# Peptides against a protein of PDB entry 7PB4: the designs that were tried, part 247

Target 1, 105 residues: chain A of PDB entry 7PB4
Amino acid sequence: KMLNIKEYKEKLLSTLGEFLEDHFPLPDRSVKKKKKNIQESSVNLITLHEMLEILINRLFDVPHDPYVKISDSFWPPYVELLLRNGIALRHPEDPTRIRLEAFHQ
Target 2, 218 residues: chain B of PDB entry 7PB4
Amino acid sequence: DALQMAVGYFEKGPIKASQNKDKTLEKHLKTVENVAWKNGLASEEIDILLNIALSGKFGNAVNTRILKCMIPATVISEDSVVKAVSWLCVGKCSGSTKVLFYRWLVAMFDFIDRKEQINLLYGFFFASLQDDALCPYVCHLLYLLTKKENVKPFRVRKLLDLQAKMGMQPHLQALLSLYKFFAPALISVSLPVRKKIYFKNSENLWKTALLAVKQRNR

## One batch from the design tools (peptide; made by RFdiffusion4, then SolubleMPNN)

Design b2_p20_3_s4 (from b2_p20_3, 14 letters changed)
Fold by OpenDDE base, seed 5:
Structure b2_p20_3_s4 (fold): chain B 105 residues (1-105), chain C 218 residues (1-218), chain A 20 residues (1-20)
Amino acid sequence: as target 1 above (105 residues)
Amino acid sequence: as target 2 above (218 residues)
Amino acid sequence: SSLLLRLMVEELVILEAELQ
């Protein structure tokens, strides 16, 4: 039973990864090299898949405080997507923290 | 009418624990089957019933019968197909139901009103190629969906790996040939020039019904 | 697309809970 669940989980993760790559890709860094020296701290944006992985892991690793702090690596449209669709919840007192919805409770 | 009562039964479920649950279910199922094969179903009826067939609300036998009668009068809404694919992810349907759904999707492909959202599900369908039971039908679906923008290096690698594992399958060769057409630089391997592309005849279950739909829409 | 995403994530959470 446990082996079958793990295999199914891996298959679902693979399917989700491909789904996210096709539907919710990161914006192409078509940064037109205009010359201005602003040290745009090249914040490496994480994929939506990586964001979901972080949120899922936090939900199970720290169930009493399942909130993740929104970093600069979190692309704002992804955060809004998760919140708008009821996949994630914003912390009631700290708008910089989000959690995954506890679909198993 | 009888069809509205039948659709309403499947949507709302049985109201009372009546002793005749099975007889009532069979009556409504036969009503849906008769109308679907004779006249086709409205897009709204397909939206409701397709969702029910894949939700796991009923047993596999009932779901299979509902899915077999998802024959449009005119068009199928793209939204109904997207919802149906959503249920495939929840895993409440049997493997046989998944196979039947892909066969249905290929057979009904031309009757789907739009393809924009379905094309966005390309990655989901592509991941299903790893399932040996689904692979022939998924290749056919991908052959219908594939655009130049879908042909990426990682997908080429996955298809070649799949070919190495499964051998030179006709459906896989058809898809690879299409990939080579869109992106010849990604496929250095000489593909055998197949004069004819052969997929499993998925539409055989609906052949007569599909002819009738095409005749009504002329 | 957003509904599909929710359903997939929901299923992942359920599966992860079963593995715990």
Scores: peptide ipSAE 0.637, ipTM 0.549, DockQ to the pose 0.291
Fold by OpenDDE base, seed 2:
Structure b2_p20_3_s4 (fold): chain B 105 residues (1-105), chain C 218 residues (1-218), chain A 20 residues (1-20)
Amino acid sequence: as target 1 above (105 residues)
Amino acid sequence: as target 2 above (218 residues)
Amino acid sequence: SSLLLRLMVEELVILEAELQ
């Protein structure tokens, strides 16, 4: 029984990964360096898949404080996407923290 | 080839701002319809046209006509179906297009090459049960897809709640009976032993075409 | 695509909860 659930989870994660790559890719950095001196803070943006993994893990690892602090690695459009679709919630007192929706409760 | 030109028109869109846009569109649409009903479409053609029909690139009337002629020559790619489902989520298609898609999906289910990825979309299909217009067709689809691993306590609760709201619908009873078969401990309710499972005949729109496809693939 | 994302995440959370 547990094995089947694990296998199903792994397949779903794989399918989600492919889906996210196809529909929600990170913006291609290939837009030519026009020389405006904006300090390319080399913040390595994480994929939406990685963001979701962090949020899911936090929800189950720390269920009493399931909130994740929004880092500079969080691409703002992904944060907005999660919030707008009811996948994530902002902390009521700290807008810099988000949690995954507890769909299992 | 006339079909390739027609598919290319739908894929690339109208090249020229010609005053005859509607006539050109109708010509290409008729070409696709004629080939689809006579011979069926290749998997690649279905991939392109199915995506177009659900993307909202064209009006509802055009999308409906395209979707009605998504008849395979041999097989439908699972990837095409997954992409199509993704478009349903974007909400650019009409409610009537969604209903037609689910009818199509049930009718063409046996012609889909693989079911592994479609089975992973089980949760999506299950959520669509709440739509009264979709519910009969989604129940039929879920009846075809449901495995033991999909039968969860929360889904049982949702189905029972839906039954309480909508009444004892034949399609819902069919799905519940399948759930009870896989997980009898989760369904305490006595379901009437139905000797026959009755779904709305989704195949009626494609009955002649499906017979022709089955005859060609024998 | 956004609704599909929600549904996939919902399913993952449910599956994860069953594994706990």
Scores: peptide ipSAE 0.534, ipTM 0.724, DockQ to the pose 0.544
Fold by OpenDDE base, seed 4:
Structure b2_p20_3_s4 (fold): chain B 105 residues (1-105), chain C 218 residues (1-218), chain A 20 residues (1-20)
Amino acid sequence: as target 1 above (105 residues)
Amino acid sequence: as target 2 above (218 residues)
Amino acid sequence: SSLLLRLMVEELVILEAELQ
């Protein structure tokens, strides 16, 4: 039973990965906005898949504080996508923290 | 080939310079329709055209006609179905197109090469039960897809709630009976023993075409 | 596409919960 669930989960993750690559790819790094001074911190944006993985893991690893701090690696449109679609929730007191929706509760 | 030209037209879109855009569209659409009903379409052609039909690239009338001619020569790729479902979520297709798509899925279910990825979309299809127009067809699809692993307490609750809202619909009863078969402990309610399961899709728009496909592949 | 994303994530969360 558990093995089947794990296999199903892995397959779903794979399908999700493909889906995300097709429909929610990261923007091409080529848009060098010419804005002046801010250090070329080539902030490596994480994929939406990686973002979701972080959020899912946090939800189960730390269920009493399931919030993840939004880092510079979080592409803002992805954050907004998750929030608008009820996949994630913003912390009521700290707008820099988001959690995954507890769909299992 | 006339079909390749037609598919290419839909894929690339209308070339701006054509004065007779509507006539050209109709010509290509008729080409696709004729080939699809006569011979069926290759899996690659279905992949392209199904995507187009659901993308909102064309008007509802065109999309409906394309979708109606998504008749396989041999098989439909599961990838095409997954892509199609993704388009349903984008919301660029009409409600009627969604209904037609689910009818198509049920009708063509046996011609889909694999079901593994489609089974992963179980949750998506299940959520579509809330749409009253889709519900009968989604129940039929779920009846075909449901495995023991899909029968969860929360889904049972949702089905019972839906039954409370909609009444004892034959398609819903069919699905509930299957759920009870897989997980009798989750369904305490006595379900009426129905001798025959009736879905609206027992007579589909593609009945004649499907017979022809089966005959060609024998 | 956004609805499908939600549903996939929902299913993943449910599956993960079953694995706990």
Scores: peptide ipSAE 0.537, ipTM 0.728, DockQ to the pose 0.555
Fold by OpenDDE base, seed 1:
Structure b2_p20_3_s4 (fold): chain B 105 residues (1-105), chain C 218 residues (1-218), chain A 20 residues (1-20)
Amino acid sequence: as target 1 above (105 residues)
Amino acid sequence: as target 2 above (218 residues)
Amino acid sequence: SSLLLRLMVEELVILEAELQ
């Protein structure tokens, strides 16, 4: 039973990864630097897959404080996507923290 | 080839220079329809045309006609079905197109080359049970897809709640019976032992074509 | 696509909970 669940989880993760690459890719950095003053914050954006992995892990590793602090590596449209679709929730007192929805409860 | 020109027209869209766009569209649509019903379509042609039918690139009437002629010569690619489901999520297709798609998916289920990725979409199909227009066809699809691993307590609750709302529908009873078969401990309710499972005949639209496909592939 | 994403994540969370 456990082996089958693990295998199914791995297949689902793989399928999710492919799905995210196809439908929610990171913006191409190649959009030309035309406008002057946007500080090139050299912050490497993480993929939506990596963001979800962080949120899932936090939900199960620290169930009493399942919130993750939004870093500069979090692409704002991804955060909005997760919140708008009920995948993630903002902390009620700290808008810089988000959690994954506890779908298993 | 006339079919290649027709598929290319749908893929690339109307070339600006054609004065009579509607006549050209109808010509290409009839070409696709004629080939599909006589010989079936190649997997690659289905991939292209199915994507177009669900993308909202054309009007509902055109999309409906394209979807009705998605008849395989041999097989349908699982990837084409996954792409099609992704378009259902975007919501650019009509409710009637969604119903037709699920009917098509049930009718063509045996001609899909693989089921691994489709099985991963189980949760998506299950969520579509709440749509009253889709529910009968989704139940049939889930009946074909359901494995023991998919039978979870929360899904049982949702099915029982749905039954409480809509009554003892034959398609819902069929699915619940399958769930009870896989996980009898999760369903305490006595289900009527129906000897025959009755789904709406989704295949009726393609029955003749499917018989012809099966005969050609023997 | 966004609905499919939610459903995939939901299933992952459910599976992860079963592995605990």
Scores: peptide ipSAE 0.536, ipTM 0.710, DockQ to the pose 0.569

Design b2_p20_4_s1 (from b2_p20_4, 9 letters changed)
Fold by OpenDDE base, seed 5:
Structure b2_p20_4_s1 (fold): chain B 105 residues (1-105), chain C 218 residues (1-218), chain A 20 residues (1-20)
Amino acid sequence: as target 1 above (105 residues)
Amino acid sequence: as target 2 above (218 residues)
Amino acid sequence: LLEKEKEILEEIYRRLLLAA
């Protein structure tokens, strides 16, 4: 039974990953490098999959404070996507922190 | 209090002696409506009033108004929902009341305390897909309820047949997509990439009230 | 823990599927 759950979980992760890549890919930064000296803070944006993993892990690792600080690596449209669809919640006192919604009470 | 008197009136029925039965009914109905929209109703009050609305004790207009104000203060009891579904099976309510009930159920889904017994009613809800008026809302409900164990070959076939009959509906497409997620081997047909999968916004009737409930439950 | 995680993933997918 446990083996079946693990295998199913892996399948779910794979399916979700593919789904996220197909429907919510990161924008191609094909913006032409015009040489302007602006330190393109090459902030590497993380994928939606990675963002969700962070949120899920925080929920399990620190259940009493399951909030994650929004970093520059968090693509704003992803944050809004999660908030609008009830997947994540903002901290009531700190808008820079979000948590995974507790779906299964 | 005024609410208890109103609920008691609906539960016990009109006292025979009142010459102004309609005025009394309206007074109590307004009391329930006012409290429900301002503060929400307790789970016990919803239990009583929901059953009354679906039992056929009162006329369709009254039942519709009662059902529209089934707004929880905090939670809705699963038992109340199960009882309500049982009344739907008896068939004493109008088609419009059934539609409204499914809209209500979808809108209030997150406020239902437990889902175990509701999940057991999956087959009943699935059978209601054949009703054209109910189909969009039932699809939404099934979308919320569907687990891997619910995805069976015969249900896939029924959904595909329904799609063939009704055309490619967004609500059917959403449910089929979810079915494909749980059981990809059962759906060999390539689901066309639809730009938007959406359900009818059942929550619109209770949008303001739902926001208030969520705020109270935080 | 695994069951809970599975349920979370399923719910995330369910919600995101409507946004796609």
Scores: peptide ipSAE 0.650, ipTM 0.851, DockQ to the pose 0.330
Fold by OpenDDE base, seed 3:
Structure b2_p20_4_s1 (fold): chain B 105 residues (1-105), chain C 218 residues (1-218), chain A 20 residues (1-20)
Amino acid sequence: as target 1 above (105 residues)
Amino acid sequence: as target 2 above (218 residues)
Amino acid sequence: LLEKEKEILEEIYRRLLLAA
C-alpha cells in the first residue's frame, strides 16, 4: 500500500508539474528590455511548482507556523493565483507571509 | 429572543387559532432573514430550518426564502446536509427548490464541518445528473467531491453518454477532466484543453454573505 | 503523511484546473 501511494504521488507530482508548465509557465525572460543600465537585480523567479513545494513542505515541517515569507523570487501573479483560488492564505497580521490553505483537514 | 421564536414557529407550525397567520409567518420569516444575512445562523438553526424548507411543510415561496437565508455564522453540520438530501429523495419540494438547494450546497461547501458522510452520497448526486436543470450544479458538486475511488467505468460511461446527449457542456467537461486526472486509463478521448472551464456561479446569490462568513471564520 | 500530501496535491490540482 505504501509503495502504491509513493508511486501514485510521484505520478501525481509529474502530472501536476507538466500541467503547471503548460498552463502557468513563467514569463520568458525574453522580454529583452533594452539595456538600460538599471542594475535590475535579475531576481531569479521560481516556478509555481517550486512555490507549491515550499508551501507544502512548510506545512509539514512546521505545522504550528506553516507560513512562508514571500520573497522576491515569488512571482506576484503566482501568489495572487494561489490566493484567489483558495490554495493559499495570507497571514492575518503580516501580508508578506502566506500559508497553504487548510483544505486537507 | 426573536430568532428563537421565529425558528420555533417554523418547527412547531402555525398555531391554528391565529387569524393573522400570514402576518405572523411574514414576521418570523423576516426575522430569520435579517439575522441570517447580518450575523449568520447557528448550526442548530440551519439544521432545523433547512429540513423545514425541504420537507414540504410550507409552500414553495416560503421554502425558497428560508433556503436563501441558510447562511452559517460559522459552520454547517454535515448531518444537516445528509438529512436535507434525504428530503430531496422524498420529492415533496419543487424542482426550483432542488436547484436552489444544490446551488446552496456548492456555495456553502467549504463551511460544512466534515465531508465523510456527504462523500457517501456521491452515487445519489451522480444519479441527479440526469435532471437537466440540476446537471450544471450537480457537476460542480461532484467536481468538489470526486475522489479517485469514485471514478469508476460505469460513471465514465454515463458522463460520456450525457456529453453525447447534451454536447460539450463546460460543467461536464470540467468533471470529465477531473475524472481523467484520477483515472486516465478510463478516458481515452482527448479532452480538448478548453482554456476556461467555468461552472455556473452558484455563489452569486450569497456572494456578500459568504465574504462575511469567511471574515468571521478567519 | 504521504497520504495527506497526496490529498493536498490532488486538491491543488482540482483548484488550479478551474483557473487554467
Scores: peptide ipSAE 0.653, ipTM 0.852, DockQ to the pose 0.355
Fold by OpenDDE base, seed 2:
Structure b2_p20_4_s1 (fold): chain B 105 residues (1-105), chain C 218 residues (1-218), chain A 20 residues (1-20)
Amino acid sequence: as target 1 above (105 residues)
Amino acid sequence: as target 2 above (218 residues)
Amino acid sequence: LLEKEKEILEEIYRRLLLAA
């Protein structure tokens, strides 16, 4: 039974990963270099998959404070996507922190 | 309090042949509505009033108004929902009330305390897909309820048959997509990539109330 | 814990499927 759950979980992760890549890819960095001094903050944006993993891991690792600080690596549209669809919640007092929604209860 | 008196009125029925039965009913109904939209109702109050709304004790207009104000303060008991579904099976409520109930059930789904018993009613809900008026809302409910164990070959066939009859509806497509996720081997047909998979906005009736409930539960 | 994680992933997929 446990092996079956692990295998199924792996399959789910794979399927979800493929789904996220297909439907919610990161924007191509190829936005034309308009010359302005926008500091190329070389901040590597993380995938939606990675973002979800961070949120899930935080929930399990620190259940009493399951909030993750939004870094510059978090693509704002992904954050909004998760919030809008009830997957994540903002901290009531700190809008820079988000958690996975407690829909597992 | 005024709410307890109102709930008691609906539960016990009008005691006295008062000539002003309609005025009294309206007064109590307004009391329930006001409290429900402002603060929500306790689980016990929802249990009582939901059963009344579906039992056929009152007329369709009253039942509709009661059902529209079934807004929880915190949670809805699964038992209340199971009882409500049992009343649907008895068939004493109107078709419009059934539609409203399914809309309500979808809208309030996250506020139901448990889902185990509701999931056991999966087959009943699935059978209701044949009702054209209910189909969009039932699909949405099934979308919320579906687990891997619910995805069976015979249900896939029924959904495909329904699709053949009704066309590729967004709500059917959503459900089939979920079925494919849980059991890809059962759905060999490539689901056409439709631009928007969406359910009818069942929550529109309670949008403001739902926001308030979520804020209270946070 | 694994079961819980599975359920979370399924629910995330369910929600994102509608957003796609």
Scores: peptide ipSAE 0.650, ipTM 0.851, DockQ to the pose 0.330
Fold by OpenDDE base, seed 1:
Structure b2_p20_4_s1 (fold): chain B 105 residues (1-105), chain C 218 residues (1-218), chain A 20 residues (1-20)
Amino acid sequence: as target 1 above (105 residues)
Amino acid sequence: as target 2 above (218 residues)
Amino acid sequence: LLEKEKEILEEIYRRLLLAA
């Protein structure tokens, strides 16, 4: 039974990953490098998949404080997507922190 | 308080053969409506009033008004929903009341305290897909409830048959897409990638109230 | 824990499918 759950989980992750890549890809960074020298620390945006993994892992690793700080690597449209669709919640006192919604209610 | 008196009136019926039965009923109905939209109702009040609305004790107009104000202060008891579904099976409520109930159930789904017993009613809800008036809302409800174990070959066949009869409806497509996710081997047909899978906005009737409930529960 | 994670992933998919 446990093996079946693991295999199914892997399949779910794979299917979800493919779905996220197809429907919610990161914008093509092909915005023209206008060379302005501002050391814009090219904050590498993470994928929606990676963002979800972070949120899920935090929920399991630190269940008493399951909030993740929104970093510059978090693409704002992804954050809004998760919030709007009830997948994530903002911390009531700190809008820079989000958690995975507790679906097990 | 005024709310308790109003709920008591609906539960126990009119105590006094007052000649002005209609005025008294309207007064109590307005009391319930005002409290529900302003503050929401307690789970116990929803339990009582929801059953009354579906039992056929009052006329369709009254039942509709009661059902429209089934707005929780915090949560809705799963038991109340199960009881309500049982009343739907008895068939004493109008078709419009059934539609409204399913819309309400979808809109209030996140405020129901537990889902275990509701999930056991999956087969009952699925059978209601044959009702054209209910189908869009039932699809939405099933979409919310569906687990892998619910996706069976006979249900896939029924959905495909329904699609053949009704056409590729957005609500059917959404449910079939979810079914394909859970059991890809059962759905060999390439579902057309529709850009927007959407359900009818059942929440429109309670949009303001739902926002208020969410704010209170935060 | 694995079952919980599975349920979370399924729910995420369900919600995102409607957003797509």
Scores: peptide ipSAE 0.652, ipTM 0.853, DockQ to the pose 0.332

